# Peptides against a protein of PDB entry 4X86, part 53

Target 1, 56 residues: chain A of PDB entry 4X86
Amino acid sequence: EGPQLLLSEAVSRAAKAAGARPLTSPESLSRDLEAPEVQESYRQQLRSDIQKRLQE

## One batch from the design tools (peptide; made by RFdiffusion4, then SolubleMPNN)

Design b2_p22_6_s2 (from b2_p22_6, 11 letters changed)
Fold by OpenDDE base, seed 1:
Structure b2_p22_6_s2 (fold): chain B 56 residues (1-56), chain A 22 residues (1-22)
Amino acid sequence: as target 1 above (56 residues)
Amino acid sequence: PRVVSDEEIKAIGLEAFQQELQ
């Protein structure tokens, strides 16, 4: 889904592929990751890191 | 399945998320 991929979906897919589960619960983790501010923070961190590298 | 910390799961997901955004 590229830029449209949700963080919660990416985590779910990655966890499944890795055969891993969170200590807390998948439901609690998904709730945290579906919060718009959390997803946006990760997206902004990525954008910021890319911008920094382009400016190096 | 392997049980890991929530932080580790988030890290794994973030790496996958970053790959999908590229």
Scores: peptide ipSAE 0.296, ipTM 0.760, DockQ to the pose 0.531
Fold by OpenDDE base, seed 4:
Structure b2_p22_6_s2 (fold): chain B 56 residues (1-56), chain A 22 residues (1-22)
Amino acid sequence: as target 1 above (56 residues)
Amino acid sequence: PRVVSDEEIKAIGLEAFQQELQ
């Protein structure tokens, strides 16, 4: 449910809005965050954490 | 723009990502 958002896009937009740039490089950071397994892992963790909190 | 750690950038982005998924 909801619009699909790429993690790399979220980080890029947030950094831009905050007027901040990564210490390493935008390109390197984007490449790391574009890995499907990274985004999927976070999505799964987020859902799991929320569900756990709701069950407390 | 101000330079911050990669971890802080990730944290800011992850907050946005989290909000979008909820």
Scores: peptide ipSAE 0.298, ipTM 0.763, DockQ to the pose 0.524
Fold by OpenDDE base, seed 5:
Parts: C-alpha cells; sequence; structure tokens
Structure b2_p22_6_s2 (fold): chain B 56 residues (1-56), chain A 22 residues (1-22)
C-alpha cells in the first residue's frame, strides 16, 4: 500500500550520508517525518519520480 | 557532523534520496 521505504528512514540515511545532523535531535526529526500526511505526500512523489525515470 | 536546522536537514535528506532514484 505505502512506500517500501519509509520517508523517515530514507531521510535519516540520506542525512547521515551527507554528514548532516538536525539542530534539535534525530528523534524529533523522525517524528515529524512519520506524520501520515507527510508519508502520503512522499509516497505520491516517489511514485511520480519512478514513473518519470521509466519514461526516460 | 554538520549541524543544521530541522527544515534544512529535511531538505538535504529529501534531495539526497531523490538523487538515489536517478
Amino acid sequence: as target 1 above (56 residues)
Amino acid sequence: PRVVSDEEIKAIGLEAFQQELQ
């Protein structure tokens, strides 16, 4: 139903790879990204991005 | 590590992950 990789996990991994850490805390950032509306927006964007790549 | 605002790190994370899809 949803994306195979949760947005919170994806952003956490990408942020670590970029050598970045949030001013507040990783846990606080994760909670924000776990909001249902944010996760749904991510799902829609991910689906759209994948579709665009398949058309290239 | 580079300490940034929550808003900036969200943007960094999203951009980096999107690059992985390319």
Scores: peptide ipSAE 0.298, ipTM 0.766, DockQ to the pose 0.665
Fold by OpenDDE base, seed 3:
Structure b2_p22_6_s2 (fold): chain B 56 residues (1-56), chain A 22 residues (1-22)
Amino acid sequence: as target 1 above (56 residues)
Amino acid sequence: PRVVSDEEIKAIGLEAFQQELQ
């Protein structure tokens, strides 16, 4: 029961929509965002964000 | 395309996705 969308996918889509590119490269950024610890932090933040919004 | 730091790109992506969840 994880997130439906991975952080790397969300960031890539949003960056493209915003017309922004990273200082390094899309490839290196994607690699960083796919790191297990980064994805886990995102999952926890996503869950926390949903919980907070449900409490508002 | 505007060039931004990796940190800013991460923030843009996460915020955009969070807004979609509202």
Scores: peptide ipSAE 0.299, ipTM 0.760, DockQ to the pose 0.617

Design b2_p22_6_s3 (from b2_p22_6, 10 letters changed)
Fold by OpenDDE base, seed 2:
Structure b2_p22_6_s3 (fold): chain B 56 residues (1-56), chain A 22 residues (1-22)
Amino acid sequence: as target 1 above (56 residues)
Amino acid sequence: PRVVSDEEIRAIGLEAFRQELQ
């Protein structure tokens, strides 16, 4: 139920892989990205983008 | 490591998120 990958984990992994650090501390950023409404918004955006690509 | 804006960090993470969900 719900996406398997958490947005907070994806951001953390990608940032480390890119050798990038946020202006906001990693801990604070992760806490913000753990909010269900934030992750849901990104999931909906992604779904919408995929649908648009399929319709092109 | 380079310091970037929170917006750029989110963009980097979103791309990784997209690849995992697709």
Scores: peptide ipSAE 0.277, ipTM 0.762, DockQ to the pose 0.504
Fold by OpenDDE base, seed 4:
Structure b2_p22_6_s3 (fold): chain B 56 residues (1-56), chain A 22 residues (1-22)
Amino acid sequence: as target 1 above (56 residues)
Amino acid sequence: PRVVSDEEIRAIGLEAFRQELQ
């Protein structure tokens, strides 16, 4: 899926794999993570982190 | 499953997201 992977799906899969459950219900968390602006923020954070690593 | 904070869940998800993007 690469760059088009939904953050909400990534979080859901990772949480399941880790055997973890959020304090907030999975449904409420997914709803928040499905917001395009939230996903974009995470993408930007990742991009920024990579850029910082390259500059170190 | 163990119950963790929303922040921890987001951190786990971000790592997974990172792995998928790279």
Scores: peptide ipSAE 0.273, ipTM 0.758, DockQ to the pose 0.485
Fold by OpenDDE base, seed 1:
Structure b2_p22_6_s3 (fold): chain B 56 residues (1-56), chain A 22 residues (1-22)
Amino acid sequence: as target 1 above (56 residues)
Amino acid sequence: PRVVSDEEIRAIGLEAFRQELQ
């Protein structure tokens, strides 16, 4: 683990830990999650959630 | 392993992502 965590890696680890696999395709999902714009969207959503928590 | 929707997998991943970064 480094200063930056990849979304695709997080999903892979989480899926394994949860004993779950995607309905459509693991490979297709990984490909989608590796897209920079998708990871950025998730990062922004996380940031937004944190900001909301701090405001509460 | 149990099969879940792609949406649920993304949700699981986002939660894991949150846990790792917080």
Scores: peptide ipSAE 0.273, ipTM 0.759, DockQ to the pose 0.527
Fold by OpenDDE base, seed 3:
Structure b2_p22_6_s3 (fold): chain B 56 residues (1-56), chain A 22 residues (1-22)
Amino acid sequence: as target 1 above (56 residues)
Amino acid sequence: PRVVSDEEIRAIGLEAFRQELQ
């Protein structure tokens, strides 16, 4: 079992790097993003985006 | 820091997530 990338961690890092803060507190947003179904949704969207780009 | 919608933050995060998975 290898390491798994956490969506909440990626979003937190990206937001900081972009100098952006959400209307919702960073802590509350991160908590929402830690939900497994949310992370899986993003993973599927990524896979779908890749497939669409390859077909264009 | 600039304040943005939660939707925009999630969009930024999705792009970062994409880069990490590639």
Scores: peptide ipSAE 0.276, ipTM 0.762, DockQ to the pose 0.498

Design b2_p22_6_s4 (from b2_p22_6, 11 letters changed)
Fold by OpenDDE base, seed 2:
Structure b2_p22_6_s4 (fold): chain B 56 residues (1-56), chain A 22 residues (1-22)
Amino acid sequence: as target 1 above (56 residues)
Amino acid sequence: PRVLSDEEIKAIGLQAYQQELQ
């Protein structure tokens, strides 16, 4: 199953916590990060990186 | 509030995202 937290939501929360806003707009940034392939790519990359570290 | 590029904002958020997935 997929992650509980959406990438777009995580980025939005982190930006707010850092007191930062994007040059474009929060809405445009969220729309860009809501693409399913983007979130899946990051999830797969993270899992792959962890596996590689365990194999070192 | 400080204004950052979209790439910088994504970089900040990516760390938080990775921590949530672990």
Scores: peptide ipSAE 0.349, ipTM 0.800, DockQ to the pose 0.547
Fold by OpenDDE base, seed 5:
Structure b2_p22_6_s4 (fold): chain B 56 residues (1-56), chain A 22 residues (1-22)
Amino acid sequence: as target 1 above (56 residues)
Amino acid sequence: PRVLSDEEIKAIGLQAYQQELQ
């Protein structure tokens, strides 16, 4: 049901691909995004947005 | 490397995350 890719990993990969580094640190950024509730909240928002579009 | 704010980097990552879920 859920995505195989973790949100924290997605952000890390995207940053590297863009050649970008955070002002703070990669570790602190990853730590913030590793919280399960953060990933689930965003996934639910995305799902809701898609469902709304399909129902229009 | 480019130094960006945490919010800017998160925005880039969230866009990538959306693409993986579609």
Scores: peptide ipSAE 0.345, ipTM 0.799, DockQ to the pose 0.552
Fold by OpenDDE base, seed 1:
Structure b2_p22_6_s4 (fold): chain B 56 residues (1-56), chain A 22 residues (1-22)
Amino acid sequence: as target 1 above (56 residues)
Amino acid sequence: PRVLSDEEIKAIGLQAYQQELQ
């Protein structure tokens, strides 16, 4: 198992690369995305969606 | 700097995250 990419980190990097800032605050946004259940839910959904596509 | 809604920021990040996981 390789190193994990945190969702909050991915969003932060993408925002920085795009020169973008959120309307609220980067801290509030990151906090929402740092919730383990949110990150895991998204990762699982993505994995599930890919698996479904491969089975179609 | 370009100011975007939280939703737009999330969308950019999620797309990047998705690409990284693939």
Scores: peptide ipSAE 0.348, ipTM 0.801, DockQ to the pose 0.572
Fold by OpenDDE base, seed 4:
Structure b2_p22_6_s4 (fold): chain B 56 residues (1-56), chain A 22 residues (1-22)
Amino acid sequence: as target 1 above (56 residues)
Amino acid sequence: PRVLSDEEIKAIGLQAYQQELQ
């Protein structure tokens, strides 16, 4: 349901395009973002935010 | 390249991620 895109990949692409790198390390950041629960949390947050806006 | 906090990097990527999910 929806496009199959990894959050970690999206963040990596965007950061690279913006010429930015994390203060910690790309590896540490990627490790955190590769956790399925983190990606799902962001997806749920987006959907929740949209629903809230539609209800306002 | 500019160095940003992890949260700032996440914010940049989150915008792209959200666009892809739509």
Scores: peptide ipSAE 0.352, ipTM 0.801, DockQ to the pose 0.515

Design b2_p22_7_s1 (from b2_p22_7, 7 letters changed)
Fold by OpenDDE base, seed 3:
Structure b2_p22_7_s1 (fold): chain B 56 residues (1-56), chain A 22 residues (1-22)
Amino acid sequence: as target 1 above (56 residues)
Amino acid sequence: SFEELVAAFREAIARGELLPAP
């Protein structure tokens, strides 16, 4: 259970919204951001953030 | 949050740490 938004997708969307582009290749960045341990940490943070927002 | 992530990217651009999108 929990949010399924990938960190790689979140970063991509945020970068676009901010008008930024990566210094490295998009493929290399995606590879790093899609690592299982990185994604799990992000999932936990995202879940926590959503819970906080719902309680406001 | 997503909004904070966007803000962080904007600040990084301002500092010259990231390139602005064309």
Scores: peptide ipSAE 0.270, ipTM 0.827, DockQ to the pose 0.692
Fold by OpenDDE base, seed 1:
Structure b2_p22_7_s1 (fold): chain B 56 residues (1-56), chain A 22 residues (1-22)
Amino acid sequence: as target 1 above (56 residues)
Amino acid sequence: SFEELVAAFREAIARGELLPAP
């Protein structure tokens, strides 16, 4: 239920859009970004952002 | 948001915390 966009995917897309590359290995970054607690935090933020947009 | 994330990346590049893509 709710937003299901992965933080790892969002970060990857945003980095590309910003023209950035990580200083750490992509594998290490993906591992950290896919951790359940990190993903849950992102889900909450994304939900909040969507709600804010709906109110605008 | 996605746009905020992009902005954060741009700022990180400006601060030298991230490398620009080749």
Scores: peptide ipSAE 0.271, ipTM 0.826, DockQ to the pose 0.680
Fold by OpenDDE base, seed 5:
Structure b2_p22_7_s1 (fold): chain B 56 residues (1-56), chain A 22 residues (1-22)
Amino acid sequence: as target 1 above (56 residues)
Amino acid sequence: SFEELVAAFREAIARGELLPAP
């Protein structure tokens, strides 16, 4: 239900755009970002943000 | 937003929390 963008993908793209790499293992970072609770929180925030913008 | 995320990464580099990509 609602938009579901992968936080891991968003972070990966943003890091590339910023020219950044993590100090820790990329795999460890991906693991943290792919945690279900993290992804769900991101989905909720994204949906909320989109709805707010549509109401403007 | 995506742009805010990019900006956050740039700031993290400035703070030394992230490394510049090779």
Scores: peptide ipSAE 0.271, ipTM 0.827, DockQ to the pose 0.731
Fold by OpenDDE base, seed 4:
Structure b2_p22_7_s1 (fold): chain B 56 residues (1-56), chain A 22 residues (1-22)
Amino acid sequence: as target 1 above (56 residues)
Amino acid sequence: SFEELVAAFREAIARGELLPAP
């Protein structure tokens, strides 16, 4: 259970919303963002942020 | 949050760390 949003997808959507593109290769960035340890860290952070918001 | 991420990207553009999308 928990947040299902992938970091890579979140970054992609946020970049589009901000009108931004990376200075480095998009493929290289995607590879880094899709690393399992990075994704797990993001999931934990997202869950924590949601919990904090609910406590406000 | 998602909004914070968007804001971070906007700031990165302002600092020249990211390029604006075409």
Scores: peptide ipSAE 0.272, ipTM 0.826, DockQ to the pose 0.711

Design b2_p22_7_s2 (from b2_p22_7, 9 letters changed)
Fold by OpenDDE base, seed 1:
Structure b2_p22_7_s2 (fold): chain B 56 residues (1-56), chain A 22 residues (1-22)
Amino acid sequence: as target 1 above (56 residues)
Amino acid sequence: SFEELVELFKKMIEEGKLLPAP
């Protein structure tokens, strides 16, 4: 329930848009970003942001 | 937001925390 967007995918898209790459390997970064606790935190933030936008 | 994330990454490049894409 609620919005679902993988943080790793969001970061990948944003990195491309910003013209950025990680200092470490992309695989290491993906592993860190795909951790359940990190993903859940991002989902909560995304949901909150969307709800705020809908209330405008 | 996505826009904030992009802005953050641009800032990190300027600060040397990320590398510019080739």
Scores: peptide ipSAE 0.215, ipTM 0.800, DockQ to the pose 0.716
Fold by OpenDDE base, seed 4:
Structure b2_p22_7_s2 (fold): chain B 56 residues (1-56), chain A 22 residues (1-22)
Amino acid sequence: as target 1 above (56 residues)
Amino acid sequence: SFEELVELFKKMIEEGKLLPAP
């Protein structure tokens, strides 16, 4: 597959596509989404989801 | 997936957990 997308970028793009904005400040949200542990969790989930789909 | 995120955010707007973008 293609390159992995950062969680912050995925959320940003999805929010834009959905026409949504957070109740909290965008800066606070970005800070939370860019935390290394959060990004790693997202990467693991994405990898797992892809693997599951390939096995179906 | 990306599509799932979009759907989630749309749902959150409907539930009042997110605001519509200006």
Scores: peptide ipSAE 0.192, ipTM 0.787, DockQ to the pose 0.750
Fold by OpenDDE base, seed 5:
Structure b2_p22_7_s2 (fold): chain B 56 residues (1-56), chain A 22 residues (1-22)
Amino acid sequence: as target 1 above (56 residues)
Amino acid sequence: SFEELVELFKKMIEEGKLLPAP
């Protein structure tokens, strides 16, 4: 369980909203963002952010 | 937040670190 939004998806949506594209290929960036350690870091940050909001 | 991420990307475009989408 836990946060289900993938970092790669969040980045993709934000890039679209900002009208941005990477200097490298989107596929190359996606591979980096989908690395397990990167996704885990994102999950932890998201969870931490939620916890901070709950304590405010 | 998501909004902060969007603003970051906009800033990166201005700085030339990202390209504007076609």
Scores: peptide ipSAE 0.208, ipTM 0.798, DockQ to the pose 0.752
Fold by OpenDDE base, seed 3:
Structure b2_p22_7_s2 (fold): chain B 56 residues (1-56), chain A 22 residues (1-22)
Amino acid sequence: as target 1 above (56 residues)
Amino acid sequence: SFEELVELFKKMIEEGKLLPAP
């Protein structure tokens, strides 16, 4: 039922893969990323990306 | 996508918006 991965988790994994860390505290970043409106935007974007891949 | 996000983060390191992980 749609994307299950939280944006905060996706960002965390991507940051590790990129070898990056935030300028501010990880906790502050996580708080911002866990905001409902941000998570919803991510869900919509991920859904869109999947649809694009299926059309290739 | 996840891959795009990774590349974005790498770019942000180059631009000084993120720090390289120790």
Scores: peptide ipSAE 0.214, ipTM 0.799, DockQ to the pose 0.731

Design b2_p22_7_s3 (from b2_p22_7, 9 letters changed)
Fold by OpenDDE base, seed 3:
Structure b2_p22_7_s3 (fold): chain B 56 residues (1-56), chain A 22 residues (1-22)
Amino acid sequence: as target 1 above (56 residues)
Amino acid sequence: SFEELVELFKEMIKNGELLPAP
């Protein structure tokens, strides 16, 4: 359990906040963002960032 | 972070890498 850190969700919300849309189809972008290796990399980066901030 | 993504996307719009939302 614990908080679910989804790259696709983060990107979606950020895109809306920025008023942006992809040059390609949203479906194509979503497919790329939801790839297991991409999601795992994102999770690891966030974990690293959190740990770094906690150590400051 | 979320704020970093927003900033990135704004820059990408300026660079023509993303389209502005309608």
Scores: peptide ipSAE 0.196, ipTM 0.795, DockQ to the pose 0.758
Fold by OpenDDE base, seed 2:
Structure b2_p22_7_s3 (fold): chain B 56 residues (1-56), chain A 22 residues (1-22)
Amino acid sequence: as target 1 above (56 residues)
Amino acid sequence: SFEELVELFKEMIKNGELLPAP
């Protein structure tokens, strides 16, 4: 519901909220997240990872 | 959800998979 955020924007905001930064640069992460060929796969992986961690 | 993503990142910090922001 409502306007959807780009994956890169959503991840960036979540990282800031969590007080986290990637092992690589934020810019590199954003670039990867914005790549069309990576975005959908990453979204699915992220969803899966979230589910797994919430079940721990 | 956004909240779930935040919690994931917090766990990853605890596990050393992500770095804490300065």
Scores: peptide ipSAE 0.193, ipTM 0.782, DockQ to the pose 0.480
Fold by OpenDDE base, seed 5:
Parts: C-alpha cells; sequence; structure tokens
Structure b2_p22_7_s3 (fold): chain B 56 residues (1-56), chain A 22 residues (1-22)
C-alpha cells in the first residue's frame, strides 16, 4: 500500500537534476539498477539513513 | 541522500565518467 522507493527512480531523477546521461545505454543501466539484490540493498541503506537522521 | 547523488553525478560529468544530457 505504501510508496515504493526505487533506486532506478532515484537515479533517474538525480541524473536529470544533474543534467547527466550514462555512457552506456539507459536500458542496460536500468537492468542493473532493477536487479532484485540491488534494489534490496538500496532499500536497506535508505532505511538505515532515515533511522540515523531520526537519532540525530 | 538525493542531493549527494546529484553532486556525485555532476562530478562524474566533470571527470568524463558520465555524459551531459543533450
Amino acid sequence: as target 1 above (56 residues)
Amino acid sequence: SFEELVELFKEMIKNGELLPAP
């Protein structure tokens, strides 16, 4: 039900804000970023970062 | 953070690791 924070979306938005594009094809990059293990790692890091901020 | 990602990408452009968007 809750919003899903996706690494691919975060990277896409950041790239747009930075005015950047990958040297490889966007499709190849997307495949790498959407790998289940990569997405899970991102989710864990994001949760950890939020927890750290709450403890400050 | 998101802001850190943006700065990272800007640096990567300067270093030639990423291309500027058309």
Scores: peptide ipSAE 0.192, ipTM 0.793, DockQ to the pose 0.750
Fold by OpenDDE base, seed 1:
Structure b2_p22_7_s3 (fold): chain B 56 residues (1-56), chain A 22 residues (1-22)
Amino acid sequence: as target 1 above (56 residues)
Amino acid sequence: SFEELVELFKEMIKNGELLPAP
């Protein structure tokens, strides 16, 4: 629905909305999210992928 | 979806997997 958002932008906005911050720098996180696409079909898998990128 | 990500992050905060923003 509506304009498509890049994953990095979606994560950034969602983090702000949730009141969350990454364990690493936002810049490093964004770079990681621009790498190979993260699976979104299963929330559990998505969660794992995001954790890895946020905690690196 | 965006809403799904928000909920996911909220859960991760509750579980101590993410830090809350100051």
Scores: peptide ipSAE 0.177, ipTM 0.773, DockQ to the pose 0.372

Design b2_p22_7_s4 (from b2_p22_7, 10 letters changed)
Fold by OpenDDE base, seed 3:
Structure b2_p22_7_s4 (fold): chain B 56 residues (1-56), chain A 22 residues (1-22)
Amino acid sequence: as target 1 above (56 residues)
Amino acid sequence: SFEEMVEAFKAGIAAGKLLPAP
């Protein structure tokens, strides 16, 4: 139930694995992604997308 | 999870925060 990772942690892991790079810095990116409203949007989108996949 | 990372990656790109790997 719900995400197991914070958005900032998930992005960090994904970026590292894929070789993606932040436009600014890892620290600045993490700061932006730690905003509560951004984390909440991530939670909602993740939930929605998972549900959509299950219905396909 | 993998899905969480994919979603996070997509969000980062869409928000203009990440550049894809070359």
Scores: peptide ipSAE 0.242, ipTM 0.745, DockQ to the pose 0.354
Fold by OpenDDE base, seed 2:
Structure b2_p22_7_s4 (fold): chain B 56 residues (1-56), chain A 22 residues (1-22)
Amino acid sequence: as target 1 above (56 residues)
Amino acid sequence: SFEEMVEAFKAGIAAGKLLPAP
């Protein structure tokens, strides 16, 4: 139903897989992404994009 | 999932916290 990963975890995995680099540090990035409002925005966007894809 | 990672990657870039790989 909803996302299975926290945003911080998903970003960490995605960055590693893609070779992307944080502007600061992995630790500070994870800390910033653990804010509840940021996690909620991620949840909403993910849900929206999945729904759009299902309609294609 | 793959979809979650893609969305997370996009979010990180949009937030100005990640640099894409060259």
Scores: peptide ipSAE 0.233, ipTM 0.740, DockQ to the pose 0.335
Fold by OpenDDE base, seed 5:
Structure b2_p22_7_s4 (fold): chain B 56 residues (1-56), chain A 22 residues (1-22)
Amino acid sequence: as target 1 above (56 residues)
Amino acid sequence: SFEEMVEAFKAGIAAGKLLPAP
């Protein structure tokens, strides 16, 4: 029901796949995205967006 | 998953942490 990837991992993979770069460094980006509250916000948004898509 | 990556990418851009590569 929840995301399989941590936000930091997902962003890292997404950046590579999309050809995007962190403003600072991969390490700094990962560190910024590892806070539990940030991960929780990501989880909630992801779940919400998936549910919206399924209802279309 | 694809959805996870899209959401993560959006979050990164919105937060001003990512820039598109040239």
Scores: peptide ipSAE 0.252, ipTM 0.751, DockQ to the pose 0.380
Fold by OpenDDE base, seed 1:
Structure b2_p22_7_s4 (fold): chain B 56 residues (1-56), chain A 22 residues (1-22)
Amino acid sequence: as target 1 above (56 residues)
Amino acid sequence: SFEEMVEAFKAGIAAGKLLPAP
């Protein structure tokens, strides 16, 4: 139903898996992405994209 | 999930927080 991972966790995992690097540090990245409004935007976008995929 | 990670990755890049692998 909803995201199983926090945005900060998901980004950290994704970055590691893909070999992407944060501009600053993993810690700073996590801190920035823990902002509630950012997490909410992630939730909304994820939901939207999943819905789009279901329509394909 | 994979979908979550992909979305999160895209968000991170779009927000200018991540640099994609070369």
Scores: peptide ipSAE 0.256, ipTM 0.755, DockQ to the pose 0.334

Design b2_p22_8_s2 (from b2_p22_8 with K15A I20V D22E)
Fold by OpenDDE base, seed 2:
Structure b2_p22_8_s2 (fold): chain B 56 residues (1-56), chain A 22 residues (1-22)
Amino acid sequence: as target 1 above (56 residues)
Amino acid sequence: ELDPVAVAIVEELVAQGRMVLE
């Protein structure tokens, strides 16, 4: 649940910053973000990003 | 600061017509 909350919160912040709003229901968006492949990709990318930052 | 992965997701959602820029 941790990763899911982090992703949803991060997406919410990014959307607000970009002035973007959902055209689908909040539930539909949540389901999209909860997809296993999306969560795994996010985890991997987050790890990669952290590694890159540490190497800078 | 913004999470670049989250930003990319927002961009894709907009491209897919599931989000719209105001």
Scores: peptide ipSAE 0.547, ipTM 0.914, DockQ to the pose 0.622
Fold by OpenDDE base, seed 3:
Structure b2_p22_8_s2 (fold): chain B 56 residues (1-56), chain A 22 residues (1-22)
Amino acid sequence: as target 1 above (56 residues)
Amino acid sequence: ELDPVAVAIVEELVAQGRMVLE
């Protein structure tokens, strides 16, 4: 899975856990998640998470 | 185990009125 799919999955899981649902169209949400600053933050988090797990 | 970045995104989306808590 690519970063975008992983992010959408992670957001979906977090939303369900919080009991949150989208009020905007799926397309609008997708555009928001595609923002470069969001994608970069997620990439860094993934890298950090992998590093942590490898050290466990 | 929730993704902290994803959690932050959900919080922001709620704050912006693009998601709602049920």
Scores: peptide ipSAE 0.553, ipTM 0.914, DockQ to the pose 0.636; fails the geometry check
Fold by OpenDDE base, seed 5:
Structure b2_p22_8_s2 (fold): chain B 56 residues (1-56), chain A 22 residues (1-22)
Amino acid sequence: as target 1 above (56 residues)
Amino acid sequence: ELDPVAVAIVEELVAQGRMVLE
């Protein structure tokens, strides 16, 4: 899966755990998650986290 | 295990009024 799908799944899990639901349209939420700075940061952190876990 | 970036995003979306806690 691409970064956007991975992020959306992670946000979905976090929202469920927090008991949070969207107030805006799915399109608006998608735009929020598609911000390039968010996508790139998430990709980098995901890679780093995987590396850390493999080394534990 | 929850993704800390995703958790931060949810918190920010709630703070901005784009999500609500049930």
Scores: peptide ipSAE 0.548, ipTM 0.914, DockQ to the pose 0.616; fails the geometry check
Fold by OpenDDE base, seed 1:
Structure b2_p22_8_s2 (fold): chain B 56 residues (1-56), chain A 22 residues (1-22)
Amino acid sequence: as target 1 above (56 residues)
Amino acid sequence: ELDPVAVAIVEELVAQGRMVLE
């Protein structure tokens, strides 16, 4: 399970929690989530989150 | 616990009119 799948799952969870639903195609959403800067930001956040949890 | 990056993405998608709050 790669970073893209983890991000899409996280976005899905956040959207549901906020009561937000898509107005555009799933393909359009996937394309935006595949942007390199978005993927890198998520990777860094994931590493940070893991480190925080390990130190709890 | 919600992912803060994911939350920010949802906010931006709503701002862009690609998602709507119900």
Scores: peptide ipSAE 0.551, ipTM 0.914, DockQ to the pose 0.632; fails the geometry check

